# Designs tried in a protein design run: peptides against a protein of PDB entry 4BOS. Part 35

Target 1, 163 residues: chain A of PDB entry 4BOS
Amino acid sequence: PVLTRTVVPADNSCLFTSVYYVVEGGVLNPACAPEMRRLIAQIVASDPDFYSEAILGKTNQEYCDWIKRDDTWGGAIEISILSKFYQCEICVVDTQTVRIDRFGEDAGYTKRVLLIYDGIHYDPLQRNFPDPDTPPLTIFSSNDDIVLVQALELADEARRRRQ
Target 2, 163 residues: chain A of PDB entry 4BOS as posed
Amino acid sequence: PVLTRTVVPADNSALFTSVYYVVEGGVLNPACAPEMRRLIAQIVASDPDFYSEAILGKTNQEYCDWIKRDDTWGGAIEISILSKFYQCEICVVDTQTVRIDRFGEDAGYTKRVLLIYDGIHYDPLQRNFPDPDTPPLTIFSSNDDIVLVQALELADEARRRRQ

## One batch from the design tools (peptide; aimed at target 1 N12 D70 I120)

Design b1_p23_6 (made by RFdiffusion4)
Pose (drawn by RFdiffusion4):
Structure b1_p23_6 (pose): chain A 163 residues (1-163), chain P 23 residues (1-23)
Amino acid sequence: as target 2 above (163 residues)
Amino acid sequence: SASDERKAANARLAAALSRLQAA
């Protein structure tokens, strides 16, 4: 089986669309983004002690309004929040310098999902099977460290191809 | 609208950054 990127629309909501695709087992639904952003705002507003002005670069309320827009880009804050909400490890494979940032690293989730990130775009990763009957898989066991190795290699290859 | 203008600006920026990454 081969680790594969599926290209989602680069409409400023790719982070949310990519996360949704992998946690829902391979469903592409761009319309999920406004709801996922509202979920983020709900969680950010619920903990102003943690989501401080220093962390957000603005007031808690300003951040909530900002993330609710259809043109702002999700990032580490959003990913950390979505990892907990979905109770899975979210592994971002960064093809800029070829590394993996593992959200939920120490929460002991049983599940793991992967996104590929080039500094501008987010797309989901999935495992494809050469058997006509076996659909792609987007959720992996936390024990499954080999998929992380395959993702690092895909990151190397993706970096080479992009250049 | 202001949202459409920001979205168009982001698309242009993303295309420019992608060209730098490909160089």

Design b1_p23_6_s1 (made by RFdiffusion4, then SolubleMPNN; from b1_p23_6, 10 letters changed)
Fold by OpenDDE base, seed 3:
Structure b1_p23_6_s1 (fold): chain B 163 residues (1-163), chain A 23 residues (1-23)
Amino acid sequence: as target 1 above (163 residues)
Amino acid sequence: SATAERLARNAALAAAAEAALAA
């Protein structure tokens, strides 16, 4: 089995497209961003005491308006929210630092998904199998640390290729 | 500068958000 990268469109919504891809088992839907942005806004708006200005860096309402724009970028807070919503660990391997940031690692989720990040762009990762008739896997066991090693190797190779 | 804001926010919020939203 080999961990590979699926390149999604380089638009302002690549994080959402990538997350959608991995949590849906490998469905590429670049049009998913508006609804995912609204989902995040809805979650944030539903609990202004929890999603405070201290967490958001702006007022709850300002954040909701901001994240629903089609030209704003998702980041750590959005990944954390999506991890909680989808009840899975989201692991982001960074090609610039060759490190993995794990979101939801302390929540006890049984599943993990992986993204690769180059500083501005997110792409989803998947495991391909030697049998061409076996579809790629995007959802892994949270105990599968081999996939994390493979992600680091992939990121290191990307760094060497300046990708 | 949306990129700059995102990067700054990521660095500042990662640890705090993880702790707050893990449960």
Scores: peptide ipSAE 0.027, ipTM 0.641, DockQ to the pose 0.040
OpenDDE base, seeds 1, 2, 4, 5: peptide ipSAE 0.021, 0.021, 0.023, 0.019; ipTM 0.628, 0.577, 0.609, 0.563

Design b1_p23_6_s2 (made by RFdiffusion4, then SolubleMPNN; from b1_p23_6, 11 letters changed)
Fold by OpenDDE base, seed 4:
Structure b1_p23_6_s2 (fold): chain B 163 residues (1-163), chain A 23 residues (1-23)
Amino acid sequence: as target 1 above (163 residues)
Amino acid sequence: SESERRRAENAELAAAREAELAA
């Protein structure tokens, strides 16, 4: 079994497309972003006490309006929100630093998904199997630390190709 | 739906992987 990336469109919504891909078990839907943006806005709007201006960097309402735009980029805040919504750890391996940022790691989730990030673009990661009849795996056990090692190896290889 | 099918299949694959690592 090998860990590979699926290249999603390099649009302003690559994070949402990538998250959707992995949490839905490998379903590529580049049109998912508008609804996912709305979902995030709804979550933020529903809990203004938690999603304060201190956390958002802007007022709750301003954030909701901002994230629903089709040209705004998602980041750590959105990943944290999506981790909570999908009840899974979201691990982002960075090809620039060859390090993994883990979101939701202290929440006690039993599942984890993986993304690869190059500083401007997110792609989803999946495990492919030798058996052609076995589909890729995108939703891993939170105890599967081997996949994290594989993600670091993949990121290191990507870094070497860029340098 | 495709998502439901894929999530279910992933659950099976994850369980199989867990069993493999425990063996």
Scores: peptide ipSAE 0.554, ipTM 0.912, DockQ to the pose 0.021
OpenDDE base, seeds 1, 2, 3, 5: peptide ipSAE 0.021, 0.135, 0.157, 0.083; ipTM 0.578, 0.756, 0.756, 0.741; seed 5 fails the geometry check

Design b1_p23_6_s3 (made by RFdiffusion4, then SolubleMPNN; from b1_p23_6, 9 letters changed)
Fold by OpenDDE base, seed 2:
Structure b1_p23_6_s3 (fold): chain B 163 residues (1-163), chain A 23 residues (1-23)
Amino acid sequence: as target 1 above (163 residues)
Amino acid sequence: SASAARLEENRRLAAELAALQAA
């Protein structure tokens, strides 16, 4: 089995497209972003006490309006929210530093998904199997540390190729 | 990029959020 990258469109919503891809088992749908943005806004709006200005960097209402724009970029806050919503650890391997940032690692989730990040763009990662009839895997066990090693190797190779 | 800046700037914040969400 080999860990591979699926390149999604380099639009302002690559994070949402990538997360949707991995949590839905390998479904590429660039049109998913508006609904993903609305989902995040709904979650944030539902708990103003937790999602405070101190956390958001702006008022709750301002954030909700901002994240629903089609040209705003998702980041760590959105990943944290999506990790909780989908009840999975989201691991982001950074090709610039060859490091993995883990979101939801202390929540006790049984599942993890992986993204690759080059400082500008997010792409989803998947495990391909030798059997062509076996579909790629995007949802891994939280105990599968081998996939993390493979992700680091993939990131290191990407760095060398300037990808 | 905006995404890169947000990821780096909120790395600590994300860790705190994760801890709070786990509680």
Scores: peptide ipSAE 0.035, ipTM 0.703, DockQ to the pose 0.034
OpenDDE base, seeds 1, 3, 4, 5: peptide ipSAE 0.030, 0.033, 0.028, 0.030; ipTM 0.696, 0.696, 0.667, 0.683

Design b1_p23_6_s4 (made by RFdiffusion4, then SolubleMPNN; from b1_p23_6, 13 letters changed)
Fold by OpenDDE base, seed 2:
Structure b1_p23_6_s4 (fold): chain B 163 residues (1-163), chain A 23 residues (1-23)
Amino acid sequence: as target 1 above (163 residues)
Amino acid sequence: SATAARLAANAAERARRDAELAA
């Protein structure tokens, strides 16, 4: 089994497309972005005390309007929200630093998903199997640390290719 | 260009929010 990257469109919504891909078991649907943005806005709007201006960088209402635009980028805040919503750890391997940022690591989730990040663009990661009839795996056990090692190897290779 | 400016703005905003969450 090999960990591989699926390149999603760089259409300002790559984070949402990537998260949707991994949490839905490998479904590539760039058209999911508007719904993902609305989901986040709804969650943020439901708890203005928790999602404060200090975190959002703008008022709760302003953030909700902003994130629903089709040309604004999601980041760590949105990943944290989606981690809670989908009840899974979201691990992001950074090709610039060759490190993994883990979201939801202290929540006790039993499953994890992986993204690869180059500083501006997010892509989903999946495990491919030798049997072509066995579909790729995108949802891993939170105890599967081997997949994290494989993600780091993938990031290291990506960095070498850019140098 | 307009597209370059938009990309830079989004990147800067993402970086700011990521830093705030990590703080």
Scores: peptide ipSAE 0.300, ipTM 0.815, DockQ to the pose 0.100
OpenDDE base, seeds 1, 3, 4, 5: peptide ipSAE 0.291, 0.287, 0.264, 0.296; ipTM 0.812, 0.810, 0.800, 0.814

Design b1_p23_7_s1 (made by RFdiffusion4, then SolubleMPNN; its pose is not in this set)
Fold by OpenDDE base, seed 4:
Structure b1_p23_7_s1 (fold): chain B 163 residues (1-163), chain A 23 residues (1-23)
Amino acid sequence: as target 1 above (163 residues)
Amino acid sequence: SAAARAAAIAAARALEAARAAAA
């Protein structure tokens, strides 16, 4: 079995498309972003005490309007919210630094999913099996540390290809 | 809603932890 990258469109909604892909077991749906953006806006709006201007970089209301646009990028705030919503650890391997940022690490989730990030674009990761009849795996055990090693190896290879 | 607020609080904690780990 080998960990591989599925390239999703660079349409400003790559984070949402990538998260949807992995949490839904490998379903590519570029049209998922609008609903996910509205979900995030709803959650942020529900707690203006924490999601303050200091945290968001803009007022709570401005952020909610901003994230619902079809041309704005998601990041760490959105990943954190989606981790909680889907009740899974979201691990992001960065190809520029070859490091993994773990969201939801201390929440006690039994599942983890993986994304690969190059500083601009997000793509989902999946495990492919030698048997062509066995579908790729996108949801891993939170105890599966091998997949994290494989993600680092994949990121390192990606970095070398860009150099 | 109460559920949405609870989710937001949990997400906030996750964000804080992630930021601390990435620092």
Scores: peptide ipSAE 0.028, ipTM 0.615, DockQ to the pose 0.031
OpenDDE base, seeds 1, 2, 3, 5: peptide ipSAE 0.023, 0.022, 0.023, 0.021; ipTM 0.613, 0.570, 0.599, 0.581; seed 2 fails the geometry check

Design b1_p23_7_s2 (made by RFdiffusion4, then SolubleMPNN; its pose is not in this set)
Fold by OpenDDE base, seed 4:
Structure b1_p23_7_s2 (fold): chain B 163 residues (1-163), chain A 23 residues (1-23)
Amino acid sequence: as target 1 above (163 residues)
Amino acid sequence: SAAARAAAIAAARAAEEARRRAL
């Protein structure tokens, strides 16, 4: 079994596309972004006391309008929200630092999914199997630390390629 | 709904924590 990267379009919505891919078991749907952006805005708007300017860097309403644009990028806030929404840990391996940022790690989720991040672009990760009849796996046990090691190895390889 | 708000609160707390770690 090998952990591999599926390259999604660099269309400003790569985070949403990547998350959708892994939580849906390997379905590539670049058209998912508008709905996911609206989902974020809906959740943010639902509690302006918690989604404060201190968290958002702008007013609640401004953030909601901003994230719904098709040319704005999601980040840690969106990942955290989506982790909660999909009830899974989202692990992001950074190719620049070869570190994994874990979102939802304290929520007690039984599932984890993995993304790879290079500082601007997100791609989903999947486990491929030698048997071609066995479909790739995108949803892992939250206790599967082997996949995290594999993600770090993949990130390290990616870093070396850029140097 | 109350359930939706509760979920949003939990998400906000998680987002704040994650944001602080990411900075």
Scores: peptide ipSAE 0.033, ipTM 0.669, DockQ to the pose 0.030
OpenDDE base, seeds 1, 2, 3, 5: peptide ipSAE 0.028, 0.033, 0.030, 0.033; ipTM 0.643, 0.666, 0.634, 0.664

Design b1_p23_7_s3 (made by RFdiffusion4, then SolubleMPNN; its pose is not in this set)
Fold by OpenDDE base, seed 2:
Structure b1_p23_7_s3 (fold): chain B 163 residues (1-163), chain A 23 residues (1-23)
Amino acid sequence: as target 1 above (163 residues)
Amino acid sequence: SAAARAAAIAAAEAAEAARAAAL
C-alpha cells in the first residue's frame, strides 16, 4: 500500500475541501466549503468565553463573519475545531519542514486523517491498494504509526523536488 | 467545550437537512 496525495483546487477553500475529502472516505467536493464555514462559525459563536479574542485574533463576531467569507483561508484554529467535530485526529505533514502537526492528539480519538501542507496549500492524503477493487483509505487507526512515517517520506520527497 | 460540542451536533443536523433539501 502506498500513501498518495490527491490534488484539490488551489482556491481559498483547499483546507475545507481536503478535510471533507478525508473524513468522508475520499469524496472530492470543492463545493463543500460554504457549509463547513458555517459549521465552524456556529461552533465558535456558541462559546464566546472559550473562543475569545485572544485565541481568535479578532472578536468572536468578527471571526464568524470572516470565516464565512468565500475568500478567507482556514488554518490551525479551523483544523482544531474540525478535529473536535469529526472526533478524529487530524495530522498535517508540512513539506517545508518535514514535520507533522497533530491536532486532537490528546483527545483519545481512535481514528486519524492526514493532510499535506506546503505553507500555502492543503491537500488530502490517502492509502492506495494494489487491488483495483479496493477503494483508497483515508481514515486510519490512531495507532497506525506506519502511515505517519509514510507521510514524512512523502513530504521529504516533495521538499527534495523543490530544492 | 460542552457548548461547542452541542453546537456541532446541531450544526450537523442542520447541514444534513440542507443537503436533503438540495437533492
Scores: peptide ipSAE 0.025, ipTM 0.634, DockQ to the pose 0.020
OpenDDE base, seeds 1, 3, 4, 5: peptide ipSAE 0.023, 0.021, 0.021, 0.023; ipTM 0.602, 0.596, 0.598, 0.608

Design b1_p23_7_s4 (made by RFdiffusion4, then SolubleMPNN; its pose is not in this set)
Fold by OpenDDE base, seed 2:
Structure b1_p23_7_s4 (fold): chain B 163 residues (1-163), chain A 23 residues (1-23)
Amino acid sequence: as target 1 above (163 residues)
Amino acid sequence: AAAARAAAIAERAALEAARAAAL
C-alpha cells in the first residue's frame, strides 16, 4: 500500500474540495465548495457565543458573509470546524516544514483523514492498494500511525523537489 | 455539567490556537 496525493484544482476552494474528497471516501467534486462554505457558515451562525470575534478574527456575521464568498480561502479555523462536524481527526502535513498539524486529536475520534499543504494549496491524501479492484482508502484508524509516517515521507520528498 | 463546561473550554482554546496559527 502506498500513500498518494490527488491534485485538486487551485480555485480558492481547494481546502473544501480536499476535505470533501477524504470524508466521502475519495469523491472528487470541485463543485462541492458552495455547499461546504454554507455548512460552515450555518454552524458558525448557530452559536455566536462560542464562535466569537476572538476565535473568528471578525464578527460572527462578517465571518459568515466572508466564508460564503467563492474567492475566500479556508484555513485552520475551518478545518477545526469540519473536524468536529465530520467527527474525525484531520491531519495536515506541511511540505514547507515537514510537520503534521492534527485537528481534533483530543476529541477521541476513531477515524482520521489526511491532507497535504504547501503553504498555499491543499490536496487530499489516499492509500492505494496493489489490487486495482480495491478502491483507495481515505479514512484511516486514529491508531494508524504508519500513515502519518508515510505522510511525512511525502512531505519530505516534496520539500526536496522544491529545493 | 462540569464535564461539559470543561470540554467546551478546551475546544474553544483549540479553535483559538488554530486561528492564531493560521495568521
Scores: peptide ipSAE 0.025, ipTM 0.584, DockQ to the pose 0.024
OpenDDE base, seeds 1, 3, 4, 5: peptide ipSAE 0.024, 0.024, 0.024, 0.024; ipTM 0.582, 0.571, 0.583, 0.581

Design b1_p23_8 (made by RFdiffusion4)
Pose (drawn by RFdiffusion4):
Structure b1_p23_8 (pose): chain A 163 residues (1-163), chain P 23 residues (1-23)
Amino acid sequence: as target 2 above (163 residues)
Amino acid sequence: SAATAATKAATKATITANTAAAK
């Protein structure tokens, strides 16, 4: 089986669309983004002690309004929040310098999902099978460390191809 | 580093413009 990127629209909501794709087992639905952003705002507004002005670079309310727009980019705050909500590890494979940032690293989730990130775009990763009957798989066991190795290599290859 | 940052900003601006035009 081969680790594969599926290209989602680069409409400013790719982070949410990619996360949705992998946590739902391979469903591409761009319309999920407004709801996922509202979910983020709900969680950010619920903990102003943690989501402080220092962390957000603005007021808690300003951040909530900002993230609810259709043109703002999700990032580490959003990913950390979505990892907990979905109760899975979200591994972002960064092809800029070829590394993996593992959200949910120490929460003991049983599940793991992968996104590929080039500094501008987010796309989901999935495992494809050469068997006509076996659909791609987007949710992996937390014990499954080999998929992380394959993702690092895909990151190397993706970096080479992009250059 | 500065050139990389400018390039990234320009790419995000282009994506945003193209998305607005599509709408």

Design b1_p23_8_s1 (made by RFdiffusion4, then SolubleMPNN; from b1_p23_8, 14 letters changed)
Fold by OpenDDE base, seed 5:
Structure b1_p23_8_s1 (fold): chain B 163 residues (1-163), chain A 23 residues (1-23)
Amino acid sequence: as target 1 above (163 residues)
Amino acid sequence: SAAAEAERRALREALRAAVAAAR
């Protein structure tokens, strides 16, 4: 089995597209971003005590208005929220640092998904199998540490190629 | 409940840590 990258469109919504891809088992839907932005805003608005200015860097309402814009970038806050919503660990391997940032790692989720990040753009990761009749896997066991090693290797290779 | 509040605090701290690490 080999861990590979699926390149999604390089738009302001690549994070949302990438998350959607992995949590839905490999479904590429670049049009998913508006609804996911609204979902995040809805979640944030529902708990202003938890999603405070200390976390958001702005008022709850300001954040909600901001994230719903189609030209704003998603990041760690959005990943954390999506991890909780989809009840899975989201692991982001960074090609600039060759490190993995894990979101939801202490929540007790049994599943994890992986993204690759280059400082600007997010792409989803998937495991391909030798058997052509076996579809790629995007949802892994949270105990699968091999996939994390493979992600680091992939990131290191990308770094060397300046990708 | 007390358990719910504790979980909420833990999640809050995890969120803050994640933001600090990734941004």
Scores: peptide ipSAE 0.029, ipTM 0.583, DockQ to the pose 0.025
OpenDDE base, seeds 1, 2, 3, 4: peptide ipSAE 0.020, 0.027, 0.024, 0.025; ipTM 0.579, 0.618, 0.581, 0.596

Design b1_p23_8_s4 (made by RFdiffusion4, then SolubleMPNN; from b1_p23_8, 16 letters changed)
Fold by OpenDDE base, seed 1:
Structure b1_p23_8_s4 (fold): chain B 163 residues (1-163), chain A 23 residues (1-23)
Amino acid sequence: as target 1 above (163 residues)
Amino acid sequence: AAAERARREAERAALLEAVRAAR
């Protein structure tokens, strides 16, 4: 089995497209971003005490207006929210640092998904199998630490190619 | 209610730390 990257469009919605891809089992949906932006805004708006200015860096209302814009980029805040919504750990391997940022790691989720991040762009990761009739895997066991090692190796290779 | 509040506060703190650490 080999861990590979699926390149999604390099637009302002790459995070949402990437998350949707992995949590839906490998479905590329270029039109998913507006709905996901609204979903995040709805979640944030529903609990202003939890999603405070300390977390958001702006008022609850300002954040909701901001994230619903077509040209704003998702980041750590959105990943954290999506981790909670989809009830899975989201692991982001950073090619600049060759480290994995884990979201939802203490929530007791049984599933994890993986993204690769280069500082400006997110892509989804998947495990490909030798049997061409076996579809790629995007949802892993939270006990599968081998996939994390493979993600680090992939990120290290990506970094070397850019240097 | 008190137990649920404590759980939410702990979860909020963890979320805040995760966001900060990932930036």
Scores: peptide ipSAE 0.027, ipTM 0.584, DockQ to the pose 0.023
OpenDDE base, seeds 2, 3, 4, 5: peptide ipSAE 0.025, 0.025, 0.027, 0.026; ipTM 0.594, 0.581, 0.598, 0.589

## One batch from the design tools (peptide; aimed at target 1 N12 I120)

Design b1_p24_1 (made by RFdiffusion4)
Pose (drawn by RFdiffusion4):
Structure b1_p24_1 (pose): chain A 163 residues (1-163), chain P 24 residues (1-24)
Amino acid sequence: as target 2 above (163 residues)
Amino acid sequence: SASKREADALRRELEAMQAELDAL
């Protein structure tokens, strides 16, 4: 089986669309983004002690309004929140310098999902099978460390191809 | 909206700058 990127639209909501794709087992639905952003705002507004002005670079309310727009980019804050909400590890494979940032690293989730990130775009990763009957898988066991190795290599290859 | 067009333009500029850095 081969680790594979599926290209989602680069419409400013790719982070949400990619996360949705992997946690729902391979469903591409760009319309999920507004609702996922509202979910983010709901969680950010619920903990102003943690989501402080220093962390957000603006007021809690300003951040909530900002993230609810259709043109703002999700990042580490959003990813950390979505990992907990979905109760899975979200591994972002960064092809800029070829590394993996593992959200939910120490929460003991049983599940793991992967996104590939080039500094500008997010796309989901999945495992494809050469058997006509076996659909791609997007949710992996937390014990499954080999998929992380394959993702690192895909990051190397993706970096070479992009250059 | 105008702001979304600006965000799309910023993304294209960042892609162009990344391509120039990768060509070094």

Design b1_p24_1_s1 (made by RFdiffusion4, then SolubleMPNN; from b1_p24_1, 12 letters changed)
Fold by OpenDDE base, seed 2:
Structure b1_p24_1_s1 (fold): chain B 163 residues (1-163), chain A 24 residues (1-24)
Amino acid sequence: as target 1 above (163 residues)
Amino acid sequence: SAAYAEAQRRRAELEAEQAARLAE
C-alpha cells in the first residue's frame, strides 16, 4: 500500500481539517474547524492548572478566546491536546527538515495518525488501497514503523520537488 | 464528556472497520 497526501485548503484551519480527516477515516470537511476550535477551548478551560500560562504563553481565558478565532493557526499545543482527546499519537512529518515530530508518544497509545507539514501548512496522510472504491487507511498501529518510513520518504520527495 | 465519549466510540468503530479491511 502507498502512503499518500491529501491536500486540504490552505486556510488558517488546515491543522484542524487535517486532524479531522485522519481521525474520521478520510472525511474531508473544511467546515469542521469551528467545532474543533471550541473543543480545544473547552478542554483548556476545564483544566487551568494543567493548561497554565507557562504552557499556553497567555492566560487560560486569553488562549480560549484566541483559539476560537477563525484566523488563528494551530500548532504543537493544539496537536498535543487533540492527541490526548482522540487517544492516539499524532505524528507530523516536516518536509523542511525531513523529520517526524511525535505527539503523545509517551502516553502509551496503541494507534497513530500522520500529518505532513511544510512550515506553514498541514495536510493529512493516508494509505490507499489498489481498489479506489475501498476507503483509505488513516489510523495505524503505534508500532508500525513502516508507515513512518513511508512518511519520511514522502517528505523527502516533497523537499526535492521544492528545490 | 459526551463529546469525548462520542469521539471514542467513533474512533473504535473506525479502527475496527480499518482492521477488517486489512484482514481481507
Scores: peptide ipSAE 0.100, ipTM 0.728, DockQ to the pose 0.022
OpenDDE base, seeds 1, 3, 4, 5: peptide ipSAE 0.024, 0.022, 0.023, 0.020; ipTM 0.611, 0.617, 0.554, 0.576

Design b1_p24_1_s2 (made by RFdiffusion4, then SolubleMPNN; from b1_p24_1, 15 letters changed; failed a check: too like the target's own chain)
Amino acid sequence: SEALEEARRERERLEERQAAELAR

Design b1_p24_1_s3 (made by RFdiffusion4, then SolubleMPNN; from b1_p24_1, 11 letters changed)
Fold by OpenDDE base, seed 4:
Structure b1_p24_1_s3 (fold): chain B 163 residues (1-163), chain A 24 residues (1-24)
Amino acid sequence: as target 1 above (163 residues)
Amino acid sequence: SAASAEAARRRAELEAAQAEELAR
């Protein structure tokens, strides 16, 4: 089994496309972003006490309007929200630092998904199998630490290619 | 409750720290 990267469009919505890909079992849908942006806005709007200006960097309403724009980027706040929504750990391997940021690791989720991040772009990760009839895996056990090691290997290779 | 409020605060702090890390 080999962990591989699927390159999604760099259209300002790569985070949403990447998350959608992994949580839906490998479905590439670049048109998913508007609905996912709306989903995040809905969740944020539903809990203004938790999603305060201090957390969002802007008022709750301003954030909701901002995140629904087609040219704004998602980040850690959006990842944390999506982790909670999909009830899975989202692991982001950073190619600049060769480190993994884990979202939802303390929530007790049984599932994890993986993204790769280079500082300006997100892509989804998947495990490919030797058997061509076995589809790639995008949802892993939260106990599968091997996939994290493989993600670090991919990040390290990407870092070396840039240097 | 005080416990739930503290938990929420800690979660918010973690998310903020993670946001700073990913913004680098």
Scores: peptide ipSAE 0.027, ipTM 0.609, DockQ to the pose 0.028
OpenDDE base, seeds 1, 2, 3, 5: peptide ipSAE 0.021, 0.020, 0.021, 0.024; ipTM 0.620, 0.598, 0.620, 0.619; seed 2 fails the geometry check

Design b1_p24_1_s4 (made by RFdiffusion4, then SolubleMPNN; from b1_p24_1, 12 letters changed)
Fold by OpenDDE base, seed 5:
Parts: sequence; C-alpha cells; structure tokens
Structure b1_p24_1_s4 (fold): chain B 163 residues (1-163), chain A 24 residues (1-24)
Amino acid sequence: as target 1 above (163 residues)
Amino acid sequence: SAAYAAAMARQAALEAAQAARDAL
C-alpha cells in the first residue's frame, strides 16, 4: 500500500475541501466550504469563554464573520474544531519542516485522517492498495503509525522537489 | 495595476492570518 496525495483546488477553501475529502472516505467536493465555514462559526459562537480574543486574535463575533467569508483561510483553530466535530484525529504533515502536527491526539479517538500542508495549501492523503479494485482508504486507525511514517516520507519527497 | 496591487495585498494579509493560526 502506498500513501498518495490528491491535489484539491487552491481556492482559499482547500482546508475545508481536504478535511471533507478524508472524513467522507474520499469524496471531492470543493463546494462544501460554505457550510463548513458556517459550522465552524456556529461552534465558535457557542463557546465564547474558550474561543476568546486571546485565542482568535479578534473578538468572537469578528472571527465568526471573518471565517464565513469565502476568501479567508482556515488553520489550526479550524482543524481543532473539525477534529472534535468529526471525532477523529487530524494529522497534518508539513512539507516545510517535515513534521506532523496531530490534532485531537489526546481525545481518545480510534480513527485518524491525514492532510499534507506546504505553508499555504492543504491537500488530503489517501492509501492506495495494490489491488486496483480495492478503493483507497482515507480513514485510518489511530494506532496506525506506519501511515505517519509514510506521510513523513511523502513530505520529505515534496521538500526535495522544491529544492 | 491597482487591481493587481489589491490582490497582492489581500494575499499577504491572508498568509499572515494563516501563519498566526498555524502557530497554535
């Protein structure tokens, strides 16, 4: 089995598209972003004590208005929220540093999904199997550390291509 | 052009915002 990258559009909503892809088992839907942005805003608005100005960098209301714009970028805050919402660990391999940031790692989730990030753009990762009739896998066991090694290898290759 | 400058400024602002979020 080989871990591969599916390139999604760079349309300011790549994070949402990528998360949707992996949590839905490999469904590419670039039109999913507006609803996901509203979901994020709803969750943030529901807990102003936790999602404070210190965390958001702006008031709770300002953030909610900001994230619902079609041209704003999601990041760590949004990933954390989506991890909790979908009840899975979201692992992001960074091609700039060749490291993995794990979101939801202490929540006890049994499943993990993987994204690849280059500092600007997010893409989803999937495992392809030797049997072409076996569909690719996007949802892994949270105990599957082999997939993390494969993700690091993929990131390292990506880094070398840019050098 | 003015449109190009505005687009570049927007991109820079977005990147700065993204970097801040990724620092968490």
Scores: peptide ipSAE 0.026, ipTM 0.623, DockQ to the pose 0.096
OpenDDE base, seeds 1, 2, 3, 4: peptide ipSAE 0.024, 0.032, 0.023, 0.025; ipTM 0.611, 0.632, 0.588, 0.616; seeds 1, 2, 3, 4 fail the geometry check

